# Peptides against a protein of PDB entry 5VVV, part 142

Target 1, 276 residues: chain A of PDB entry 5VVV
Amino acid sequence: FLCGVVEGFYGRPWVMEQRKELFRRLQKWELNTYLYAPKDDYKHRMFWREMYSVEEAEQLMTLISAAREYEIEFIYAISPGLDITFSNPKEVSTLKRKLDQVSQFGCRSFALLFDDIDHNMCAADKEVFSSFAHAQVSITNEIYQYLGEPETFLFCPTEYCGTFCYPNVSQSPYLRTVGEKLLPGIEVLWTGPKVVSKEIPVESIEEVSKIIKRAPVIWDNIHANDYDQKRLFLGPYKGRSTELIPRLKGVLTNPNCEFEANYVAIHTLATWYKSN
Target 2, 276 residues: chain A of PDB entry 5VVV as posed
Amino acid sequence: FLCGVVEGFYGRPWVMEQRKELFRRLQKWELNTYLYAPKDDYKHRMFWREMYSVEEAEQLMTLISAAREYEIEFIYAISPGLDITFSNPKEVSTLKRKLDQVSQFGCRSFALLFDNIDHNMCAADKEVFSSFAHAQVSITNEIYQYLGEPETFLFCPTEYCGTFCYPNVSQSPYLRTVGEKLLPGIEVLWTGPKVVSKEIPVESIEEVSKIIKRAPVIWDNIHANDYDQKRLFLGPYKGRSTELIPRLKGVLTNPNCEFEANYVAIHTLATWYKSN

## One batch from the design tools (peptide; made by RFdiffusion4, then SolubleMPNN)

Design b2_p21_5_s2 (from b2_p21_5, 11 letters changed)
Fold by OpenDDE base, seed 3:
Structure b2_p21_5_s2 (fold): chain B 276 residues (1-276), chain A 21 residues (1-21)
Amino acid sequence: as target 1 above (276 residues)
Amino acid sequence: SIEEKYKKAKEKYKEAALKDL
């Protein structure tokens, strides 16, 4: 069971010292996972093709080493979906080389994220792939196999919540293709019925699990504030039954952008996780 | 541009998140 934090917000990424302090807190609270997915990291999303510099490499190696010291699984995410051409072997090779570089930093766990992108394929991809889901699954499976089938590999769908599913969760052709064709060792990220789910009913997890043919990992936006910087979510982790725990592969909270605001969010997630 | 795609996606996310509150 993956339980911890995703740094997955829009806005200023946390500094390396905040991330190390996070790992110390996660260990102390018997949480086990950190997902690196800061949307404003240019080399994560907008400029995903760009290799890390020597200085950035040293910082990432130090961060990954610190995660290991605190027994925290460091998952490196990349979000190529804004402008990748899935059918182009040069794009696939560029993605491979980027993940090879991160593997050399001592990273062993990875994520491919297709959140917050247009559903439209380019002309070249339409000639090769029958749908957007087929293109995403093809590259995800190829990368997963290329990396030697790492123990933890995550996929974030473009339809990552109930409100983004067309026509709905159980009838989505996109999620059906993901469930049928994504390799079984790849985990699927989900935010619940909504982008920011006040509640995640058990029935909603049973519905999505059926179509994706696996238990999801919750990307939990309950404490996210990047959509309204005037808001700060200081309340407890709530609206999730502990009956979800045996029905999930994990829960990763995407908390407030302000690192110092997240004590209650993360501590109450840890209490929830231990209450099963 | 890539920056324009990023900004449009970010605003679409914010609008979706705010509608659910």
Scores: peptide ipSAE 0.709, ipTM 0.964, DockQ to the pose 0.940
Fold by OpenDDE base, seed 4:
Structure b2_p21_5_s2 (fold): chain B 276 residues (1-276), chain A 21 residues (1-21)
Amino acid sequence: as target 1 above (276 residues)
Amino acid sequence: SIEEKYKKAKEKYKEAALKDL
């Protein structure tokens, strides 16, 4: 069971010292996972093709080493979906080389994210792939296999919540393709019925699990505030039955952008997780 | 530009997140 934090917000990424402090807190609270997915890291999302500089490499190596020191699984995410051409072998090779670089930093767990992108393929991709889901699954499977089938590999669908599913979760052709064609060893990220789910009913997890043919990892936006900087979510982790725990592969909270605001959010997630 | 795509995606996310509240 993956339990911890995703740094998955829009806005200023946490500094390396905040991330190291997070790992100390995660270990202390018996949480085990950190997903590196800061949307404003240019080399994660907008400029995903760009290799890390020597200085950035040293920082990431240090961060990954710190995660290991605190027994936290460091999952490196990349979000190529804004402008990748899935059918272009050069794009696939560029993605491979980027993940090879991160593998050299000592990373062993990876995520490929297709959140917050347009559903439209370019003309070249339409000639090769039957749908956007087929293109995403193809590259995800290829990357997963290329990396030697790492123990933890995550996929974030473009339809990552109930409100994004067309026509709905159980009938989504996109999620059906993901469920049918995504390799079984690849985990699927899900935010619940909504982008920000106040509640995640058990039935909603059973519904999504059926179509994706696996238990999801919750990307939990309950404490996310990147959509409204006038809000700060200081309340406890709630609206999730502990009956979800045996029905999930994990829960990764995407908390407030303000690192210092997240004590209650993360601590109460840990309490919830240990109450099973 | 890529920045325009990013900004548009961010605003679409924010709009969805706010509607879900």
Scores: peptide ipSAE 0.718, ipTM 0.965, DockQ to the pose 0.947
Fold by OpenDDE base, seed 5:
Structure b2_p21_5_s2 (fold): chain B 276 residues (1-276), chain A 21 residues (1-21)
Amino acid sequence: as target 1 above (276 residues)
Amino acid sequence: SIEEKYKKAKEKYKEAALKDL
């Protein structure tokens, strides 16, 4: 069971010292996972093709080593979906080389994210792939196999919540293709019925699990404030029955952008996780 | 541009997230 934090917000990423402090807190609270997915890291999302510099490499190696010291699984995410051409072998090879660089930093767990992108394929991809889901699954499976089938590999769908599913969760052709064609060792990220789910009913997890043919990992936006930085979510982790725990592969909270605001959010997630 | 794609995607996310409040 993956339990911890995703740094998955829009806005200024946390500094390396905040991330190390996070790992110390995660260990202290018997949480086990950190997902590196800061949307404003240029080399994660907008400029995903760009290799890390020597200085950035040293920082990431130090961060990954610190996660290991605190027994926290460091998952490196990349979000190529804004401008990747899935059918282009050069794009696939560029993605491979980027993940090879991160693997050299000592990373062993990875995520491929297709959140917050348009559902439209380019003309070249439409000639090769039957749908956007087929294109995403093809590259995800190829990358997963290329990395030697790592123990933890995450996929974030473009339809990552109930409100993004067309026509709905149980009838989505996109999620059906993901469930049928995504390799079984790849985990699927989900935010619940909504982008910011006040509640995640058990029935909603049973519905999505049936179509994706696996238990999801919750990317939990309950404490996210990147959509309105005038708000701080200082309340407890709530609106999730403990009956979700046996039906999930994990829960990763995407909390407030302000690192200092997240004590209650993360601590109460840990209490929730230990209550079952 | 890639920056325009990024900004457009961010605003769509923010609009969706704000509808959930």
Scores: peptide ipSAE 0.709, ipTM 0.963, DockQ to the pose 0.959
Fold by OpenDDE base, seed 1:
Structure b2_p21_5_s2 (fold): chain B 276 residues (1-276), chain A 21 residues (1-21)
Amino acid sequence: as target 1 above (276 residues)
Amino acid sequence: SIEEKYKKAKEKYKEAALKDL
């Protein structure tokens, strides 16, 4: 069971010392996972093709080593979906080389994210792939196999919540293709019925699990404030029954952008997880 | 541009997140 934090917000990423302090807190609270997915990291999302510099490589190596010291699984995410051409073997090879660089930093766990992108393929991809879901699954399976089938590999769908599914969760052709064609060792990220789910009913997890043919990992936006930086979410982790735990592969909270605001959010997630 | 695609996607996310409050 993956339980911890995703740094998955829009806005200023946390500094390396905040991330190391997070790992110490996660270990102390018996949490086990950190997902690196800061949307304003240029080399994660907008400029995903660019290799890390020598200085950036040293920082990432130090961060991954610190995660290991605190027994925290460090998952590196990349979000190529803004401008990747899925049918172009040069794009696939560029993605492989970027993940090879991160593997050399000592990373063993990875995520490929297709959140917050347009549902439109380019003309070249339309000639090769039957749908956008087929294109995403093809590259995800190829990357997963290329990395030697790592123990933890995550996929974020473009339809990552109930409100983004067309016509709905149980009838989505996109999620059906993901469930049928995504390799069984790849985990699927989900935010619940909504982008920011106040509640995640058990029945809603049973519905999505049926179509994706696996238990999801919750990307939990309950404490996210990147959509309105005038708000701080200081309340407890709530609106999730402990009956979800046996029906999930994990829960990763995407908390407030302000690192110092997240004590209650993360501590109450840990209390919820240990109450099972 | 890639920056325009990024900004458009971010605003669509923010609009969806705010509708759910």
Scores: peptide ipSAE 0.717, ipTM 0.964, DockQ to the pose 0.937

Design b2_p21_5_s3 (from b2_p21_5, 12 letters changed)
Fold by OpenDDE base, seed 5:
Structure b2_p21_5_s3 (fold): chain B 276 residues (1-276), chain A 21 residues (1-21)
Amino acid sequence: as target 1 above (276 residues)
Amino acid sequence: SIEEKYKEAKEKYFEEARKAL
């Protein structure tokens, strides 16, 4: 069970010292996972093709080493979906080289994120792939196999919540293709019925699990404030029955942008997790 | 541009996220 934090918000990423402090807190609270997915890291999303500089490499190596020191699984995410051409072998090779670099930093867990992108393929991809889901699954499976089938590999679908599913969760051709064609060792991220789910009913997890043919990992936006930085979400982790725990592969909270605001959010997640 | 695509996607996310308020 993956339980911890995803740094997955829009806005200024946390500094390395904050991330190290996070690892200390995660260990102390018996949480086990950090997903590196800051939207405003240019080399994560907008400029995903760009290799890390020597200085950036040193920082990431130090961060990954710190995660290991605190027994936190460091998952490196990349979000190529804004402008990748899935059918272009050069794009696939570029993605492989980027993940090879991160592997050299000591990273062993990875994620491919296709959140917050248009549902349309380019003309070249339409000639090769039957659907957008087929294109995403193809590259995801290829990368997963290329990396030697790492123990933890995550996929974030474009339809990552109930409200983004067409026509709905149980009938989504996109999620059906993901469920049928995504290799079984790859985990699927999900935010619940909504982008920010006040509640995640058990029935909603059973529904999505059926179509994706696996238990999801919750990317939980309950404490996310990137969409309204005038607010701080200081309340407890709530609206999630503990009956979800045996039906999930994990929960990663995407909390407030302000690192210092997240004590209650993360601590109460840990309490929730340990209550099972 | 890639920056425009990023911003448009971000705003769509924000619009959906704000429905929780």
Scores: peptide ipSAE 0.733, ipTM 0.970, DockQ to the pose 0.912
Fold by OpenDDE base, seed 4:
Structure b2_p21_5_s3 (fold): chain B 276 residues (1-276), chain A 21 residues (1-21)
Amino acid sequence: as target 1 above (276 residues)
Amino acid sequence: SIEEKYKEAKEKYFEEARKAL
């Protein structure tokens, strides 16, 4: 069970010292996972093709080493979906080289994220792939296999919540393709019925699990405030029955952008997780 | 531009996320 934090918000990423402090807290609270997915890391999303500089590499190596020190699984995410051409072997090779670089930093767990992108393929991809889901699954499977089938590999669908599913969760051709074609060792991220789910009913998890043919990892936006930084979500982790735990592969909270605001969010997630 | 695509995607996310308010 993956339980911890995803740094997955829009806005200023946490500094390395905050991330190290996070790892200390995660270990102390018996959480085990950090997903590196800051939207404003230019080399994560907008400029995903760009290799890390020597200085950035040193920082990431240090961060990954710190995660290991605190027995936190460091998952490196990349979000190529804004402008990748899935059918272009050069794009695939570029993605491979980028993940090779991160592997050299000592990273062993990875994620491909296709959240917050247009559901539209370019002409070249339309000639090769039957659907957007087929294109995403193809590259995800290829990368997963290329990396030697890491123990932890995550996929974030473009339809990552109930409200993004067309026509709905159980009938989504996109999620059906993901479920059928995504290799079984790849985990699927999900935010619940909504982008920010006040509640995640058990039935909603059963529904999505059926179509994706696996238990999801919750990317939990309950405490996310990137969409309204005038608000801080300081309340406890709630609206998730503990009955979800045996039905999930994990929960990664995407909390407030302000690192200092997240004590209650993360601590109460830990309490929830241990309340089995 | 890639920056425009990023911004548009972010705004779409924000719009959906704000429905929780």
Scores: peptide ipSAE 0.730, ipTM 0.970, DockQ to the pose 0.913
Fold by OpenDDE base, seed 3:
Structure b2_p21_5_s3 (fold): chain B 276 residues (1-276), chain A 21 residues (1-21)
Amino acid sequence: as target 1 above (276 residues)
Amino acid sequence: SIEEKYKEAKEKYFEEARKAL
């Protein structure tokens, strides 16, 4: 069971010292996972093709080493979906080389994220793939196999919540393709019925699990505040029955942008997880 | 541009996220 934090918000990323402090807190609270997915890190999303500099490499190696020191699984995410051409072998090779570099930093767990992108494929991809889901699954499976089938590999669908599913969760052709064709060792991220789910009913997890043919990992936006910088969400982790725990592969909270505001968010997640 | 695509996607996320309030 993956339980911890995803740094997955829009806005100023956390600094390396904040991330190390996070690992210390995660260990103390018996949580086990950090997902590196900062939207405003240029080499994560907008400029995903760019290799890390020597200085950035040193920072990431130090960060990954710190995660290992605190027994936290460091998952490196990349979000190529804004402008990748899935059918172009050079693009696939570029993605492989970027993940090779991160693997050399000591990273062993990875994620491919296709959240917050247009559903339209380019003309070249339409000639090769029958749908957007087929294109995404193809590259994800290829990368997963290329990396030697790491123990933890995550996929974030473009339809990552109930409100993004067309026509709905149980009838989505996109999610059906993901469920049928995504390799079984790859985990699927999900935010619940909505982008920010006040509640995640057990029945909603049973519905999505059936179509994706696996238990999801919750990317939980309950404490996210990137969409309203005038708000700090300081309340407890709530609206999730502990009956979800045996029906999930994990829960990763995407909390407030302000690192210092997240004590209650992370601590109450830990309490929830240990209450099972 | 890539920056335009990024901004448009972010605004769509923000719009959907705000519906939870």
Scores: peptide ipSAE 0.689, ipTM 0.962, DockQ to the pose 0.929
Fold by OpenDDE base, seed 2:
Structure b2_p21_5_s3 (fold): chain B 276 residues (1-276), chain A 21 residues (1-21)
Amino acid sequence: as target 1 above (276 residues)
Amino acid sequence: SIEEKYKEAKEKYFEEARKAL
């Protein structure tokens, strides 16, 4: 069971010292996972093709080593979906080289994220793939196999919550394709009924699990404030029955942008997790 | 541009997040 934090918000990423402090807290609270997915890391999303510099590499190596020191699984995410051409073998090769670099930093767990992108394929991709889901699954499976089928590999669908599913969760052709064709060793991220889900009912997890043919990992935006930085979400982790735990592969909270605001959010997630 | 795509996606997310409150 993956339980911890995803740094997945828009806005200024946390500094390396904050991330190290996070690892100390996660260990202390018996949480086990950090997903590196800061939207404003240029080499994560907008400029995903760009290799890390020597200086950036040293920082990431140090960060990954720190995660290991605190027994936190460091998952490196990349979000190529804004402008990748799925059918172009050069794009696939570029993605492979980027993940090879991160593997050299000592990273062993990875994620491909297709959140917050258009559902449209370019003309070249339409000639090769039957649907957007087929394109995403193809590259995800290929990368997963290329990396030697790592123990933890995550996929974030474009339809990552109920309100983004067309026509709905149980009838989505996109999610059906993901469920049927994504390799079974790849975990699927899910956010619940909405982008920010006040509640995640058990029935909603059963519904999505059926179509994706696996228990999801929750990307939980309950404490996310990137969409309204005038607000801080200081309340406890709530609106999730502990009955979800046996029906999930994990929960990763995407909390407030302000690192110092997240004590209650993360601590209460830990309490929730240990209460099962 | 990639920056425009990024901004459009971010704003769409923000709108959906605000509606969910």
Scores: peptide ipSAE 0.717, ipTM 0.967, DockQ to the pose 0.964

Design b2_p21_5_s4 (from b2_p21_5, 7 letters changed)
Fold by OpenDDE base, seed 1:
Structure b2_p21_5_s4 (fold): chain B 276 residues (1-276), chain A 21 residues (1-21)
Amino acid sequence: as target 1 above (276 residues)
Amino acid sequence: SIEEKYEKAKEEYFKKALEDL
């Protein structure tokens, strides 16, 4: 069971010292996972093709080493979906080389994210792939196999919540393709019925699990404030029954952008997790 | 541009997140 934090917000990423303090807190609270997915890291999303510099490499190596010191699984995410051409072998090769570089930093766990992108394939991809889901699954499976089938590999669908599914969760052709064709060792990220799910009913997890043919990992936006930095979500982790735990592969909270605001959010997630 | 795609996607996410509250 993956339990911890995703740094997955828009806005200023946390500094290395905040991330190290996070790992110390995660260990203390018996949480086990950190997902590196800061949307404003240019080499994560906007300029995903760009290799890390020597200085950036040293920082990431130090961060990954710190996660290991605190027994926290460091998952490196990349979000190529804004402008990748799935059918172009050069794009696939560029993605492989980027993940090879991160593997050299000592990273062993990875995520490929297709959140917050246009649903339309380019003309070249339409000639090769039957649908957007087929294109995403193809590259995800290829990357997963290329990396030697790492123990932890996450996929974030473009339809990552109930309200993004067309026509709905149980009938989505996109999620059906993901469920049927995504290799079984790849985990699927999900935010619940909504982008910001006030509640995640057990029945909603049973519904999505059926179509994706696996238990999801919750990317939990309950404490996310990137969409309104005038708000701080200081309340406890709530609206999630402990009956979800045996039905999930994990829960990763995407908390407030303000690192110092997240004590209650993360501590109460840990209490929730240990209550089962 | 890639920046325009990024900003558009961010604003669409922000809109949805606010609608969910």
Scores: peptide ipSAE 0.751, ipTM 0.973, DockQ to the pose 0.968
Fold by OpenDDE base, seed 5:
Structure b2_p21_5_s4 (fold): chain B 276 residues (1-276), chain A 21 residues (1-21)
Amino acid sequence: as target 1 above (276 residues)
Amino acid sequence: SIEEKYEKAKEEYFKKALEDL
């Protein structure tokens, strides 16, 4: 069970010292996972093709080493979906080289994220792939196999919540293709019925699990404030029955951008997790 | 541009997240 934090918000990423402090807190609270997915890391999303500099490499190596020191699984995410051409072998090779670099930093766990992108394939991809889901699954499976089938590999679908599914969760052709064609060792991220799910009913997890043919990892936006930085979500982790725990592969909270605001959010997630 | 794609996607996410509140 993956339990911890995703740094998955828009806005200023946390500094390395905040991330190291997070790992100390995660260990202290018996949480085990950090997903590196800061939207404003240019080399994560906007300029995903760009290799890390020597200085950036040293920082990431130090961060990954710190995660290991605190027994936190460091998952490196990349979000190529804004402008990748899935059918272009050069794009696939560029993605491989980027993940090879991160593997050299000592990273062993990875994620491919296709959240917050246009649902339309380019003309070249339409000639090769039957659907957007087929294109995403093809590259995800290829990368997963290329990396030697790492123990933890995550996929974030473009339809990452109930409200994004067309026509709905149980009938989504996109999620059906993901469930049928995504290799079984790849985990699927999900935010619940909504982007910001006040509640995640057990029945909603059973529904999505059936179509994706696996238990999801919750990317939990309950404490996310990137969409309104005038708000701070200081309340407890709530609206999630402990009956979800045996039906999930994990929960990663995407909390407030303000690192110092997240004590209650993360601590109460840990209390929730340990209550099962 | 890639920046325009990024900002558009961010704005669409922000809108949806606010609608969920």
Scores: peptide ipSAE 0.750, ipTM 0.973, DockQ to the pose 0.968
Fold by OpenDDE base, seed 4:
Parts: structure tokens; C-alpha cells; sequence
Structure b2_p21_5_s4 (fold): chain B 276 residues (1-276), chain A 21 residues (1-21)
């Protein structure tokens, strides 16, 4: 069970010292996972093709080493979906080289994220892939296999919540393709019925699990505030029955952008997780 | 541009997240 934090918000990323402090807290609270997915890491999303500089590499190596020191699984995410041409072997090779670089930093767990992107494939991809889901699954499977089938590999679908599913979760051709074609060792991220799910009913997890043919990892936006930095979500982790735990592969909270605001969010997630 | 795509996607996410509140 993956339980911890995803740094997955828009806006200023946490500094390395905050991330190290996070790892200390995660270990102390018996949480085990950190997903590196800051939207404002230009080399994560906008400029995903760009290799890390020597200085950035040193920082990431230090961060990954710190995660290991605190027995936290460091998952490196990349979000190529804004402008990748899935059918272009050069794009695939570029993605491979980027993940090779991160592997050299000592990273062993990875994620491909296709959240917050347009559903429209380019003309070249339309000639090769039957759908956007087929394109995403193809590259995800290829990268997963290329990396030697790492123990933890995550996929974030473009339809990452109930409200994004067309026509709905159980009938989504996109999620059906993901479920049928995504290799079984690849985990699927899900935010619940909504982008910001106040509640995640058990039935909603059973529904999505059926179509994706696996238990999801919750990317939990319950405490996310990137969409309204005038709000701080200081309340406890709630609206998730502990009956979800045996039905999930994990929960990664995407909390407030303000690192200092997240004590209650993360601590109460840990309490929830240990209450099973 | 890639920046325009990024900002548009961010705005769409923000809109959806706000609608969920």
C-alpha cells in the first residue's frame, strides 16, 4: 500500500529542505511514499524533454538519497502530455533518455502523468493510434518495459476522476482501453468522483477498479489549494472510509502548496491509514 | 506555445477544482 504525499500542485514547488523535512515526517508517521510531480518543475512538464543540468542533477540525487535515508519510496513523475507526439520514435527515445538520467540519480520508481492535457492527438498520432488512450498506454507500457518493469510504476489517466469520464466511469472507452491494454504491473492514479473529492465512496472505487482492472492509487486533492491560494485546507483527512484501504493500492495526498500548512493533512492521513 | 498550453491546462484544472467545492 502506497501511502504518503504527491507534490503535484501548480505553483511554487517545495524547496529541497522542505522535501527532506517531509520525508522525516512521513517516516515518523509510518508513511512510505513521495511522488515528485510539481507542475512548476519545467523539466517535469513544460520542458519534459530537457535533461537536468549538473546542478539540478545534484539536487535530485541528494533528494532521492534523502528519501532512501528515511525509507521513503521516491517516485519520479514526468508529464510529457502537453506536446508529446506519441508516434514519434524520437519523442519516445527522448523520454527514455530523460528517465535514464533520473535512474542514474538512484530513482527506481516512476510515473507517467497525462493529467490536465487536451484529448486531441496530432495528425501523426491519429494515423498510428486508434485513440488517445491507446497512444498513452503504448508509450507507458514501452517505458515501463524499457525501465525493466520497476516495482512501482504509476500512470495518471487524462480521465483521472469521475467527472472527467465520458460518458461516465463504467462506460468510458478511454478507461476501458487503459484497463485492457495497460500492463498489469502499472498502477493507475485516481482522484475520486471529482478533481477535488470531498468524499470518495467505496462504490465509486469499486466502479473505477472494475473498468481499469486494478485497485487505483488515490491522488487525493482533498487538501489541494493551488486552484485558490486564498484558501488553506487545514482540516483533517476525512470523507474516506477505512473500508477503502483494502480496495486501494495507495493514497497519495496532494496537499496545500504552503508546506507549513500540511501538518494536519498528512498526520491525519497517517492516522486514517493506521486505523485499519 | 508550450507556456500557453500549460497555462490553459492550469486554468481548466483550477476551474474544475473550484466547481468541486
Amino acid sequence: as target 1 above (276 residues)
Amino acid sequence: SIEEKYEKAKEEYFKKALEDL
Scores: peptide ipSAE 0.752, ipTM 0.973, DockQ to the pose 0.963
Fold by OpenDDE base, seed 3:
Structure b2_p21_5_s4 (fold): chain B 276 residues (1-276), chain A 21 residues (1-21)
Amino acid sequence: as target 1 above (276 residues)
Amino acid sequence: SIEEKYEKAKEEYFKKALEDL
């Protein structure tokens, strides 16, 4: 069971010292996972093709080493979906080289994220792939196999919540393709019925699990404030029955952008996880 | 541009997240 934090918000990323402090807190609270997915890291999303500099490499190696010191699984995410051409072998090779670099930093766990992108494929991809889901699954499976089938590999779908599914979760052709064609060792991220789910009913997890043919990892936006930085979500982790725990592969909270605001969010997630 | 795609996607996410409150 993956339990911890995703740094997955829009806005100023956390500094390396905040991330190390996070790992210390995660260990202390018997949480086990950090997903590196800061949307405003240019080399994560907008400029995903760019290799890390020597200085950035040293920082990431130090961060990954710190995660290991605190027994925290460091998952490196990349979000190529804004402008990748899935059918172009050079794009696939560029993605492979980027993940090879991160693997050399000592990273062993990875994620491919296709959240917050246009559903329209380019003309070249339409000639090769029958749908957007087929294109995404093809590259995800290829990268997963290329990396030697790492123990933890995550996929974020473009339809990552109930309100993004067309016509609905159980009938989505996109999620059906993901469930049928994504390799079984790849985990699927999900935010619940909504982008910001006040509640995640057990029945909603049973519905999505059936179509994706696996238990999801919750990307939990309950404490996310990137969409309104005038608000701080200081309340406890709530609206999730502990009956979800045996029906999930994990829960990763995407909390407030302000690192210092997240004590209650993360601590109450840990209490929830241990209450099972 | 890539920046325009990024900003548009961010705005669409923000709109949806606000609708969920």
Scores: peptide ipSAE 0.734, ipTM 0.970, DockQ to the pose 0.970

